# Designs tried in a protein design run: peptides against a protein of PDB entry 5HB3. Part 94

Target 1, 150 residues: chain A of PDB entry 5HB3
Amino acid sequence: RQMQDRCMSEYNQRIRNAPEGSIDPFRMACYKIIGRCDLSNRSLDGLQTDVNDWIWLQFNLARETDRSLELAGESYGLAELQASIREIGLKHFPKTAAEDTNGSFGMFFYLQILAGMFEQAIAYLYPFSYVDAVHFAIALTYYGLLRPVD

## One batch from the design tools (peptide; made by RFdiffusion4, then SolubleMPNN)

Design b1_p22_8_s4 (from b1_p22_8, 17 letters changed)
Fold by OpenDDE base, seed 4:
Structure b1_p22_8_s4 (fold): chain B 150 residues (1-150), chain A 22 residues (1-22)
Amino acid sequence: as target 1 above (150 residues)
Amino acid sequence: MDEEHELLAKLYEEDLERLRAA
């Protein structure tokens, strides 16, 4: 809590008052991650990132904590991340194999798996790669992550 | 690599859209 308060204070101070271009983006990232500052903005300005960085950030910020303990009433959990991934899927990923010109279906499948959206992930993968979907379904079932319908 | 960057742009665009809606 003390650390969060300090991070929040410094984050707010720097975001408001620091000269343009003077802010260390890594430092700001630390404030966001450790201090959970401004959870509505899950971007890392000034950093060269990739998709792995993006998803890593989402999971670091998506904490299953008591929301009452979050500063300023901010909350971001797995449910919100899953909702985001669903929206991303609807907007930016192919719905059918015929729509997939870039082979990006695998990435969306991957994102869903990481987010624990196992049923949706398998359902999504199935029309793109039947064999892979079955293999993942078996594995997920084995580990108790996928509930088969009896 | 280009495809990944394009995807990344889309992911961040989604974040921006959520910010605008908030």
Scores: peptide ipSAE 0.241, ipTM 0.768, DockQ to the pose 0.078; fails the geometry check
Fold by OpenDDE base, seed 3:
Structure b1_p22_8_s4 (fold): chain B 150 residues (1-150), chain A 22 residues (1-22)
Amino acid sequence: as target 1 above (150 residues)
Amino acid sequence: MDEEHELLAKLYEEDLERLRAA
């Protein structure tokens, strides 16, 4: 708790008082990841990242433990991440094959799989690629991650 | 690369929207 308070203090001080361009983005990232500072803002400013970095960060921040030690209103777990993925899908990814101009459906499928949204992922993939959806469904079922309807 | 950057921007925009709503 003392460490967390100290991290938050330093984080806030640097954001508010540091001269422009003097903030070490890697240090700020450490405060975010390790200190769990300002969890409402999950962006890493000043760092060049990709989609894999983004999703990695989301999973690392989506912790199910030590929530009691977090500040009120900053709780973030798997359920919140899954909700986020769902919202992203609704806003930014094609709903049908006809809407898919760039083949981006695969990325949304990938995000859903990573988030453990297996049933939704298969259901989403099915109209885009029947064969792939069936293969993934078989594999997921084999490992007990997908529960088929009797 | 351009498509990936565009997607990334959208993902971060979602984060910013949550921040504004809080």
Scores: peptide ipSAE 0.235, ipTM 0.768, DockQ to the pose 0.076
Fold by OpenDDE base, seed 5:
Parts: sequence; structure tokens; C-alpha cells
Structure b1_p22_8_s4 (fold): chain B 150 residues (1-150), chain A 22 residues (1-22)
Amino acid sequence: as target 1 above (150 residues)
Amino acid sequence: MDEEHELLAKLYEEDLERLRAA
């Protein structure tokens, strides 16, 4: 807690007092990841990132911690991440094969799998690639990750 | 590569929207 408090203090001080353009983005990222500062903002400004970096950050920030230890509104767990993935899917990914122009369905499938949304992932993949959906369903079932309906 | 960058932009935009709504 002492370290977290220090990080929070330094983070807030820099956000408020640092001249424009003088903030080290890597340092701010450290405060975000290690100090869990400003969890409502899950972007890393000033850094070159890719989708893998984004999802990595989401998982690092999505901790099942005692909410009593975090500020109200800053709690971020797996459930919140899953909700975010659902929302992202609704807004930015094709819902049907007919809507797929860029082949981005695979990325959304990937994100759902990473977030543990296995049933939804398979259901989503099925209309895009029947064979792949079946293969993944078999594998996920084998490892006890997919709950088949009786 | 371009498609990935576009997707990334959308993902971060979603984060920003949530931040603004909070």
C-alpha cells in the first residue's frame, strides 16, 4: 500500500504539474501498471502499441482484488473486461459473415477466447467458419473450458 | 498492418469513450 500511495502521489503530481510534452510516457505507464494509478484510463498515451499490447494491458489491469482497497469506480476485473469485449464486439466487429469485409472476425474471436468467453467465442465463430468453430469447440471441451448444453 | 492499426485505434477509442462517460 505504501508503494501504491507513492505511485499515486507521483502520478497525480506529474499529471497536474508537468509541463506539456515533458511527461515520460514510459514512467506514466509504470505508474499505471505497477501503481495501478488512474485505472479508468486504460490507454498508454505517447507509446507505440499494438493490439497485443492493448490486450496485455487489459489483463494486467483486470485484477480480482478486494474492492475495498481500490477507489470507487476504479475496480476492474475479468467481468468488466468481458463486458468491454462485448461492447467492442458490438461496435467494431462484424456480426455476420455478410458484414465481414476485412476478415476481422478472427481478431474478435481471439479477444473473446483470451477473455474466457468460450461459449460466446464459438457461437460467434460458427457462422464465419463452421469447421474451425467445431475444432475449437472440441478442443475447449477436451480441456473442460467449454460447457456443452445437454 | 494497416488493418491492425485501425483496429487498435478503435480499441483505444472505446477506452476513451468509457473514460469520458465515467
Scores: peptide ipSAE 0.233, ipTM 0.766, DockQ to the pose 0.078; fails the geometry check
Fold by OpenDDE base, seed 1:
Structure b1_p22_8_s4 (fold): chain B 150 residues (1-150), chain A 22 residues (1-22)
Amino acid sequence: as target 1 above (150 residues)
Amino acid sequence: MDEEHELLAKLYEEDLERLRAA
């Protein structure tokens, strides 16, 4: 708790008072991850990132802790991440094979798998790649991660 | 690579939307 409070203090101080262009983006990232500062803003400004970096950050910030111990309005867990993934899917990924113009369906499948949305992931993949969907379904079932419908 | 960058931009757009709504 003490460390978190210190991180929060330093984060806020730097955001407000640091000279323009002088902020070390890696340091700010550390404050965000360790101190859970400004969780409403889950971007890492000033860093070259990719999709894997984005999802990695989401998982690091999405913690299953007592929400009463976090600042008001900044609770973020797996459920919120999963909700975000759903919204991303609705806005930015093809809904059907006919809508897939750039082959991005695989990335959305990947994101859903990482977020533990296994049933939804398989259901989504099925119309795009039947063979792959079946293979993943078998594997997920074998490891007890997929719940077949009775 | 261009497709990935475009996707990344969309992912961060979602973050910005949440920020604006907060």
Scores: peptide ipSAE 0.234, ipTM 0.766, DockQ to the pose 0.077; fails the geometry check

## One batch from the design tools (peptide; made by RFdiffusion4, then SolubleMPNN)

Design b1_p23_1_s1 (from b1_p23_1, 14 letters changed)
Fold by OpenDDE base, seed 2:
Structure b1_p23_1_s1 (fold): chain B 150 residues (1-150), chain A 23 residues (1-23)
Amino acid sequence: as target 1 above (150 residues)
Amino acid sequence: SKSEQQFEELLKKELERREEEKK
């Protein structure tokens, strides 16, 4: 608790008092990931990252909301991440096969799977690839992650 | 959100990378 408080204090002090861009981006990343500081800002500035890094960051920042132990004054859970993924999907990914110009549907499917949105992921994949959707549905059902509709 | 915007940019880059790899 003391370390977290110290981290929060240092983070707040640096953000408020340091010139923009003067803080080491790696240090900021540490405050974000380890210290869970300023979780409302889920981006890392000043670092060269790719889409995989972004995905990794989102999931690492996500914590179970029921953790009374979130010593961090800010909570960001899986539900919030799922909501974010839904929003991203609505805005940036094809809704139908006809809209798929870049083959990006697979990435959105992947994001949904990672976020535990299994039913939605299968439903989304179905119009793009029937065979793949069926295969994943079978697999997810086998592992008890998908409930078959009776 | 800023995070979403970053994702969009990264997504675009990833798609471009994939297109280049297909060539």
Scores: peptide ipSAE 0.296, ipTM 0.830, DockQ to the pose 0.832; fails the geometry check
Fold by OpenDDE base, seed 4:
Structure b1_p23_1_s1 (fold): chain B 150 residues (1-150), chain A 23 residues (1-23)
Amino acid sequence: as target 1 above (150 residues)
Amino acid sequence: SKSEQQFEELLKKELERREEEKK
């Protein structure tokens, strides 16, 4: 907790006093990930990243544990991440097979799976790839992650 | 959000990469 408090203090000081772009982007990342500072801003500027880095960041910032047990000053739970993924899906991914021009449906499916949105993920995948949807449904059911349809 | 916008950009890049790999 001492480290987190120090990170928070430094982060706040830097935000208030440092010129724009003067903060080491890696240090900023440490404040976010380790210090849990300013979790409302889940983007990292000044770093060359790819989609996998973005995904990694979002899930590392998210916490499934009880917020009451979190020592960090800020909390960002799985529910918030799921909401973000839903929003991303609505804006940036095809809703139907007819809308799919580049096969990006798989990535949205992947995001939903990572976020534990299993039923939604399968339902989403189904119209794009029946076979894949069934395969994943079977697997998820096997591990007790998917509720079977009555 | 800013994060979502960043994702959109990264997604576009990823999709472009995949298209290039298919050629």
Scores: peptide ipSAE 0.302, ipTM 0.832, DockQ to the pose 0.837
Fold by OpenDDE base, seed 3:
Structure b1_p23_1_s1 (fold): chain B 150 residues (1-150), chain A 23 residues (1-23)
Amino acid sequence: as target 1 above (150 residues)
Amino acid sequence: SKSEQQFEELLKKELERREEEKK
């Protein structure tokens, strides 16, 4: 807690007074992840990352919706993450099998499953892979995560 | 958003990597 408060204070001072790029990118990442600073900016600049790192970051930044319950006073809830995933899907992933040229639909399906968007994930997967969609639907129903439609 | 733009860049790199591995 004390370290978190210190990180927040340092972040606020540095982000305001230091030229862009003058602060160690790793340190800035620590302020964001540990200090929960500036959660509206969910990008990490100056670091070599991949898609898996990006996914890891988004889910680690996700917290309770009520900001009053978080020490840092800033929160990024599951609902906001789900909204972001939906937007990313609309912009960067195939909407139909005809648009799929590189098999990237699986990654979007994966993101939706991680975010608990089960109904949407199955609906999305169905036109790409009927068999896989049915298998996942059965499994999710068995575990009570997907409600059958009457 | 900036984070979405970053994801787009990372996604492109990942797809390029996959294509190179298939050659």
Scores: peptide ipSAE 0.299, ipTM 0.831, DockQ to the pose 0.822
Fold by OpenDDE base, seed 1:
Structure b1_p23_1_s1 (fold): chain B 150 residues (1-150), chain A 23 residues (1-23)
Amino acid sequence: as target 1 above (150 residues)
Amino acid sequence: SKSEQQFEELLKKELERREEEKK
């Protein structure tokens, strides 16, 4: 708690007093990830990142902790991340195999799995690869992660 | 959102990379 308060204080002070672009991007990342500062901005500016870095960031910013315990008053949990992934899927990923030109369906499947959206992930994968969908469904069921439809 | 826009850009780059690796 003390560390978080300190991070928030430093972050607020730097945002208010530092010239634009003068703050080290890595330091800003630390304030965001560790200090939970400015969670409305879920991007890291000034860093060379790839899609894996983006994924890592989103999951690190997302916390399942009770919103009542968040000191910063800003809450970004798994539910919000899942909503974001759903929106991204609707906008940027193929809905049918016929629309898949680049084989990107696997990435969206991967995102859904990471976000714990297992049922939706399997349902999405099924029209692209029946065999893979069945294999994943079996595995997820074995680990108790997939709820069988009654 | 800004984060979604960043993802789109990164996704495009990743897809381009994959296409180049297949040639």
Scores: peptide ipSAE 0.294, ipTM 0.829, DockQ to the pose 0.815

Design b1_p23_1_s2 (from b1_p23_1, 13 letters changed)
Fold by OpenDDE base, seed 1:
Structure b1_p23_1_s2 (fold): chain B 150 residues (1-150), chain A 23 residues (1-23)
Amino acid sequence: as target 1 above (150 residues)
Amino acid sequence: SKSEEQFEKLLKEEEEKRLKELE
């Protein structure tokens, strides 16, 4: 992509030559999203964001493309995002209903659903809300998203 | 990771916001 090449070139030039903090955060965001520059830093520095923005960014940066086809020479796909979500879940979300102090289990369920981790999401939700887990399981099965048990 | 730390921060902020809205 021509625009991607341009963004990458400009990003590299600015990162190397511009004083720290002199680059507009929105411009940097464009370079990151369009040019896929510096995918190891999956954040929008210098911008006020919320959890929804973070989620949006992670999924926009994720690609289902072959690493060899990426101009940036680096890859970040759904698999890596799923791995990240798993790690986040282990560290920051309750594992059991007894550990649930803030009612945050729903957020982790949501993240797993977004990442296509349907079976894991249902399994996670089940001990927190049996009714909800069953409802989602039925819906996901109907749409062919939940794999049958062998 | 840095990304995880950022999420943690944002998650806490969101929870605090929700709590304030419920009061």
Scores: peptide ipSAE 0.283, ipTM 0.813, DockQ to the pose 0.759
Fold by OpenDDE base, seed 3:
Order: sequence, then C-alpha cells, then structure tokens
Structure b1_p23_1_s2 (fold): chain B 150 residues (1-150), chain A 23 residues (1-23)
Amino acid sequence: as target 1 above (150 residues)
Amino acid sequence: SKSEEQFEKLLKEEEEKRLKELE
C-alpha cells in the first residue's frame, strides 16, 4: 500500500509537470503495472512492443478484485477486458470468411479463448474452419468449459 | 480507446513483418 501510494503520487506529479518525452517510459510502465496508475489508459507509450506484449499487459491489468476496495479509476476486471475484446473484434477482425484477407481470424479466436469467451470463440471460428471449431468444442465440453446446446 | 488504437497499430506491424518474412 505504501509503495502504491508513492507510485500514484509520483505518477500524478510527473504527468502534470514533466515535459512530453522527458519521463522514462519504462518507469511509467512500472507505475501502471505495479502502481495501477491511470488504468483508463492501457497503452504503454514510448516503448517498442508487439501484440504479445499488448495481450500480456491487458491480462495483467485485469484483476479479480472487489471494486469497492480499489481507488476511484483503478478498477479493471475480466468483464471490462471481455468488453474490450468484443469491441476490438467488431472493429479490427473479419466477421466472415469472405472478409478474411490476412488470415487474422485466428488471433481473434485466441483472444476470446484467453478471456474465457468460449461459446463466442467457437461460434466465431466455425465459419472459418469447421474442423477446428468442432475439435475445440469437443475439448471445451470435455473440460466443462462449454455449455451444451440442444 | 487509445489502447485499442495501439492494438490496431501493433496488429498492422505484425502483418507487415509476416509479409517481409514471406518475401
């Protein structure tokens, strides 16, 4: 708690007073990840990252915590992450096989699986790859993660 | 959101890298 409070104080001070680009981006990343500072902005500016880093960040920032125990603006859980993934899917991934030009449907399927959106993931994958969708559906059902449909 | 915009950028960069590897 003491460290978190200090991080928050330093973060707020630096964001307000420091010129753009003068703050070490790695330090700012630490404030965000460890200090939970400014969770409304889940982007790490000034760092060279890839999609895997982005995925890692989203899941590390999303916590299963009682929001009543968190400071204002520092609540971010699985539900919010799932909502974000849905929005990303609508904006940046193919909706049908006919729209698939780059084969990126697999990435969206992967994101949905990671977020526990199993039914949606299978439904999404089905028109792209029938065989893969069936295999995943069988496996998820076996482990009790997929609800059977009549 | 800014994070979504960053993801879009990263996704495009990943696609560009894949294309370069195939050339």
Scores: peptide ipSAE 0.289, ipTM 0.814, DockQ to the pose 0.876
Fold by OpenDDE base, seed 4:
Formats: C-alpha cells, sequence, structure tokens
Structure b1_p23_1_s2 (fold): chain B 150 residues (1-150), chain A 23 residues (1-23)
C-alpha cells in the first residue's frame, strides 16, 4: 500500500510538472502497473510492444477483487476487461468461418478464455472448429469452469 | 477506447508479421 501511494503521488507529480516526453516510459509503466495510476489509459506509450504485451498488461491491471474491497484509487476489474474484449471481438474478429481469412479466430477465443468468458468462448469457437470447441468444453467442465447445459 | 485502438494496431501488425512469415 505504501508503495502504491508513493507511485500515485509521483505519477501525479510527474504528469503535472515534467516536460512532455521526458518521463521514462518504463517508469510510467511501473506507476500504472504497481500504482494503478490512470487506469482509464491502459496503453503504454513510448515502448515497443506487441499484442502479447498488451494482453499481459490488460490482465495484470484487471484485478479479480471485490470492487468494494479495492484500495486503489481507480477500479478496473474483470468485468470491464470482459466488456472491452467483447467490443474488440465485435469489431476486429471474424464472426463466422466465412469471414475468417487470417485464422484470427483463435486469438479471440484465447482472449475470451483468459477473461473467464468460457461459455462465450466455446460458443464462439464452435462454428470454426467443432472438434476443438468440444475438446475445450470437456476440459473446462472437468475443471468446473464451464457450466454444462442440461 | 485508446487501449482497444492500440490492440487493434498491434493485432494488425501481428497479422502482417504472420503473413510475411508464411511467404
Amino acid sequence: as target 1 above (150 residues)
Amino acid sequence: SKSEEQFEKLLKEEEEKRLKELE
């Protein structure tokens, strides 16, 4: 908590007082990740990142905690992340096998799984790969993550 | 959101990279 408070303080100070672009992007990343500063902006500027880095960041920022117990100044939870993933899916991923030109459906499936959207993930995967969907459904059910339908 | 836009950009870059690797 002390570290987070310090990060928040330093972040706010630097944002207000430092010349634009003068702050070490890695330091800013630390403030965001550890201090949960400015969670409305979940992008890391000034860093060379890839999609995996983005994924890592989103899921690290999304705390699986009760919002009522969150001590951070800003809250960003799984629900918000799930909403974002849904939006991304609607805009940037194929909805049907016919729309799949790049085989990117797997990435969206992956994102949904990571976000705990298991039922939706399986439903999404099904039209692309029946076998895989069934495979994952069985596995998820085994681990108690998928709610089977009667 | 800005984060979503960033993801879209990165996704596109990844796809382009993948396509190049397949050539």
Scores: peptide ipSAE 0.291, ipTM 0.815, DockQ to the pose 0.825
Fold by OpenDDE base, seed 2:
Structure b1_p23_1_s2 (fold): chain B 150 residues (1-150), chain A 23 residues (1-23)
Amino acid sequence: as target 1 above (150 residues)
Amino acid sequence: SKSEEQFEKLLKEEEEKRLKELE
């Protein structure tokens, strides 16, 4: 708690008082990840990142803590991440095989699986790849992650 | 959201990389 408070204070002080671009982006990343500072901005500015880094960051920042216990004043959990993934899917991924020009459906399927959105992931994958959807459905059912509909 | 926009940018970059690798 004391460490988190110190991180937050340092983060806020540096953001407000430091010249733009003068702060070590790795240090800022540490404040964000460890100190949970400024969770409204879930990006690592000044770092070269890829999709995998983005995914990693979102899941690391997501916590299953009650809002009342979060010192950062901002609650970001799995539910919020799932909501974000849904929104991303609606805006940026093909809804049907006919709309799939780049084969990007697999990435959205992957994101949904990572976020524990198993039923939605299978439902999404089904029109793109029936065989894969069935295989994943079987696997998820085996592990008790998917409830079969009678 | 800003996070979504960032993801979109990164997704496009990833797609571009894939296209370049296929070339």
Scores: peptide ipSAE 0.290, ipTM 0.814, DockQ to the pose 0.751; fails the geometry check

Design b1_p23_1_s3 (from b1_p23_1, 13 letters changed)
Fold by OpenDDE base, seed 2:
Structure b1_p23_1_s3 (fold): chain B 150 residues (1-150), chain A 23 residues (1-23)
Amino acid sequence: as target 1 above (150 residues)
Amino acid sequence: SRSEEQFERLLAEALKRREQAKA
């Protein structure tokens, strides 16, 4: 709690007093990840990142904390992340095998799995790879993560 | 959102790298 409060205090002070872009990008990242500051901006500017870094960031920021206990004025949880992934999927990933020119369907499947969207992930994968979808479905069912439709 | 736009860019870069690796 003390560390978080300190991070918030420093963040607020620096944002108010520092010119835009003057803050060390790594320090800014720490304020976001540890201090949960300015969660409305879930991007790391000024850093060389890849898609894996982005994924990691989103999941780390999407902490399931009791909203009642969050001192942070902004809440970002798994539900919001799942909504974002759905939107990303609709806009940027193929819906059918015929639309798949780059083989990117696997990435969207991966994102859905990470986000706990198991049923949707399997349903999405099925038309692209029947065998893989069945294998994952069996595995997820075995671990109690997938509910069979009766 | 800004974060989504960033993802789109990063995804495009990743796909480009994948294509280059296959060539």
Scores: peptide ipSAE 0.349, ipTM 0.842, DockQ to the pose 0.800
Fold by OpenDDE base, seed 4:
Structure b1_p23_1_s3 (fold): chain B 150 residues (1-150), chain A 23 residues (1-23)
Amino acid sequence: as target 1 above (150 residues)
Amino acid sequence: SRSEEQFERLLAEALKRREQAKA
């Protein structure tokens, strides 16, 4: 895409020539999202963001569409995001109902669902809410997203 | 990773807001 190429060019130029912190955070975000620049750094500094913004960013960066057009060094897809979510889950979310003090298990379930980690999501939710896990399992199976256990 | 650390911070803030809303 012409816009992507332009963004990459401008990004490279600005990173080389601009003093640290002089680049507008919104512009930096545009270079990252549109230009797919510097995907090793998936944080947006200098912006007031919330958890929803973070989620939005991760999934927008983890594009599988036109992956063949991406440079090998800038490849970031769903698999990488899934790996990140797994790591986040291991570190920051309750593993058992007994560890759940803040009710945050739902957020991790949500992240896994968004990332297409359906089997893992259901397995994770099951000890926290049996009814909800079964409900989602049925729904996912109906839509062909979850393979029924034979 | 830096992005994970950011998420952790944002999650903590979100949980704090949730607790404040319930109080």
Scores: peptide ipSAE 0.350, ipTM 0.842, DockQ to the pose 0.837; fails the geometry check
Fold by OpenDDE base, seed 1:
Structure b1_p23_1_s3 (fold): chain B 150 residues (1-150), chain A 23 residues (1-23)
Amino acid sequence: as target 1 above (150 residues)
Amino acid sequence: SRSEEQFERLLAEALKRREQAKA
């Protein structure tokens, strides 16, 4: 707790006192990831990143913490990440094979799998690739991750 | 959200790179 408090203090001081663009973006990333500072902003400014970096960041920020011990501004868990992924899916990914122009359905399937949304992931993949959906369903069931509908 | 907008941009870039690699 003491380290987190110090990190938060330093983060706030730097944001308020440093000229725009003068702060080392890697240092700011450390404050966010390690110190869990300003979790309302889940972006890393000033860094050249790709989609994999974004995914990595979201899952690292979505720590399983006891919500009772975290300040309201520092609480970000798997449930919130799952909600974000659902929203992203609705806005930026094809809903049907007919809407798939860029072949991006696999990325959304991947995000859902990473977030533990297995049933939704399989249901989503099915209209794009029946064979792949069945293969994944079998595998997930084998490992006890997919709940079959009775 | 700002994070979603960033993802959209990064996704578009990734898809563009994939298309260029197939060509």
Scores: peptide ipSAE 0.347, ipTM 0.841, DockQ to the pose 0.814
Fold by OpenDDE base, seed 3:
Structure b1_p23_1_s3 (fold): chain B 150 residues (1-150), chain A 23 residues (1-23)
Amino acid sequence: as target 1 above (150 residues)
Amino acid sequence: SRSEEQFERLLAEALKRREQAKA
């Protein structure tokens, strides 16, 4: 906890006193990932990253902790991540095969699977690829991750 | 949100790279 406390102290001092954009972006990333600082802002500025880095970051920031010991802006769990993924889906991914112009439906399916949103993922995939949706549904059912209907 | 906007940008870049790789 000493490292975390030090990170929080340094973060608070720098964010108040440093000119905007003057903090080393790698140091800022450490404050977020290790120090759990300012988790209300889940973006990394000033770094060359890709979509996989973004996905990795979201899942690393999303952890269940004792909320009684956390300050505001320091808590972010799987439920909040799932809610964010739902919102992203509504805004940035095709809802039907007719809307799919770039084949990005697979990425949204992938995000839903990673987040444990199995029923929603299968339902989403079905109109894009019947065969793939059925195969995933069978596999998920076998491992007890998908509830079969009567 | 700011994070969602970043994702949108990164997704667009990923799709662009995918298209370039297929050409």
Scores: peptide ipSAE 0.350, ipTM 0.843, DockQ to the pose 0.835; fails the geometry check

Design b1_p23_1_s4 (from b1_p23_1, 14 letters changed)
Fold by OpenDDE base, seed 1:
Structure b1_p23_1_s4 (fold): chain B 150 residues (1-150), chain A 23 residues (1-23)
Amino acid sequence: as target 1 above (150 residues)
Amino acid sequence: SKSEEQFEKLLKEEEKRREAEKE
């Protein structure tokens, strides 16, 4: 992509030559999203964001493309995002209903659903809300997203 | 990871916001 090449070239030039903090955060965001520059830093520094922005960014940066086809020489796909979500879940979300102090289990369920981790999402939700887990399981099965149990 | 740390901060902020909206 021509625009991607341009963004990468400009990003590399600015990162190497510009003083720290001198690059506009929105411009950096464009370089990151369009140019896929510096995928190890999956954040929008210098911008006021919320959790929804973070989620949006992670999924926009995630690509299911062959690494060899990426101009940046960096790869970040759905698998890596799923791994990140798993780690986040282990560290920051309740594992059982007894550990749920703030009702945050729904957010982790949501993240897993977004990442296509349907079976894991349902399994996670089940001990917190049986009714909700069953409803989602039915819906996901209807759309062919939930794998049948052998 | 840095990304996880960022998420943690944002998550805590979201929780505070939700609590404030309920009061």
Scores: peptide ipSAE 0.281, ipTM 0.813, DockQ to the pose 0.756; fails the geometry check
Fold by OpenDDE base, seed 2:
Structure b1_p23_1_s4 (fold): chain B 150 residues (1-150), chain A 23 residues (1-23)
Amino acid sequence: as target 1 above (150 residues)
Amino acid sequence: SKSEEQFEKLLKEEEKRREAEKE
């Protein structure tokens, strides 16, 4: 708790008082990831990142925290991440095979699987690749992650 | 959200990289 408070104070002080771009982006990343500072901004500014880095960051920041201890603006958990993934899917990924021009459906499937959205992931994949959807459904069922509908 | 916008940007960049690799 004391360490988190210190990290937050240092983060806020540096953001407010340091010239723009003068702060080491890696240090800022540490404050964000370890200190959970400014979770409203879930990006690593000043770093060259890719989609994998974004995914990694979102999952690292999505922690079950007691809402009672976090400032209302800093609560970010798996549920919020799942909601974000749903919104991303609705806006940026093909809904049908006919809309799939770039083969990006696999990325959205992957995101849903990572987020534990197994039923939705399988349902999404099914119209794009029946065979793959069935194989994943079997695997997820085997591990008890998917409930078969009778 | 800002996070979603960031993802979109990164996704587009990834698509461009994939296209460049095919080329």
Scores: peptide ipSAE 0.287, ipTM 0.814, DockQ to the pose 0.731; fails the geometry check
Fold by OpenDDE base, seed 3:
Structure b1_p23_1_s4 (fold): chain B 150 residues (1-150), chain A 23 residues (1-23)
Amino acid sequence: as target 1 above (150 residues)
Amino acid sequence: SKSEEQFEKLLKEEEKRREAEKE
């Protein structure tokens, strides 16, 4: 708690008073990840990152916590992450096999699985790869993660 | 959102990287 409060104070001071680009991007990342500062902005500016880094960040920020115990405006959980993934899917991934030009459907399937969106993931994968969708459906059902459909 | 925009940029960069590796 003490460290978080200090991080928040320092973050607010630096954001208000420091010129753009003058703050160490790695330090800002620490304020965000450890201090839970400015969770409305889940981007790490000024760092060389890839898709894997982005995925890691989203899941680290989306912690399961009672929102009443968090600072006002600094709550972010699995539900918000799932909503974000849905929006990303609608905007940036193929909806049908005919729209698939670069095989990126696998990445969206992966994101949905990581976020526990199992039914949606299988439904999405089915038109791209029938065999893979069936195999995953069997496995998820076996582990009790997929609801059976009549 | 800004994070979604960043993801889009990263995705495009990844695609370019994969294409460059195939050449």
Scores: peptide ipSAE 0.284, ipTM 0.813, DockQ to the pose 0.850
Fold by OpenDDE base, seed 4:
Structure b1_p23_1_s4 (fold): chain B 150 residues (1-150), chain A 23 residues (1-23)
Amino acid sequence: as target 1 above (150 residues)
Amino acid sequence: SKSEEQFEKLLKEEEKRREAEKE
């Protein structure tokens, strides 16, 4: 927590006092990841990133912490991430196998799994690949992550 | 959200990359 406080202080100071674009993007990334600074902006400017980096960032920022312990105004948890993933799914991923031209359904399935949206993930995967959906359902059930419906 | 927009951008770039690798 002391480190986070320090990061927040330094972040705020640098944002206020440093010329635009003069701050090392890696340092800014550290402030965001470690210090949880400015969680409203979950992008890393000035860095070459790919989709995997984005995924990594989102999940690292979405910490499973008690909201009561989070600093006021800087709350980003799993629920928010799940909401974002749902929105992304609705906009950018195929809803049916017929809409799947690029095989991108797997990515959305992956995102849902990472976000702990297991039931939704399985339900989503089912029309694309019955076999895979069943396979994952069994596995998730085995690990106690999927609630079987009676 | 801005984050979602960034993901969309990156996703499109990834798709382009995959298409280029298939050629």
Scores: peptide ipSAE 0.290, ipTM 0.816, DockQ to the pose 0.750

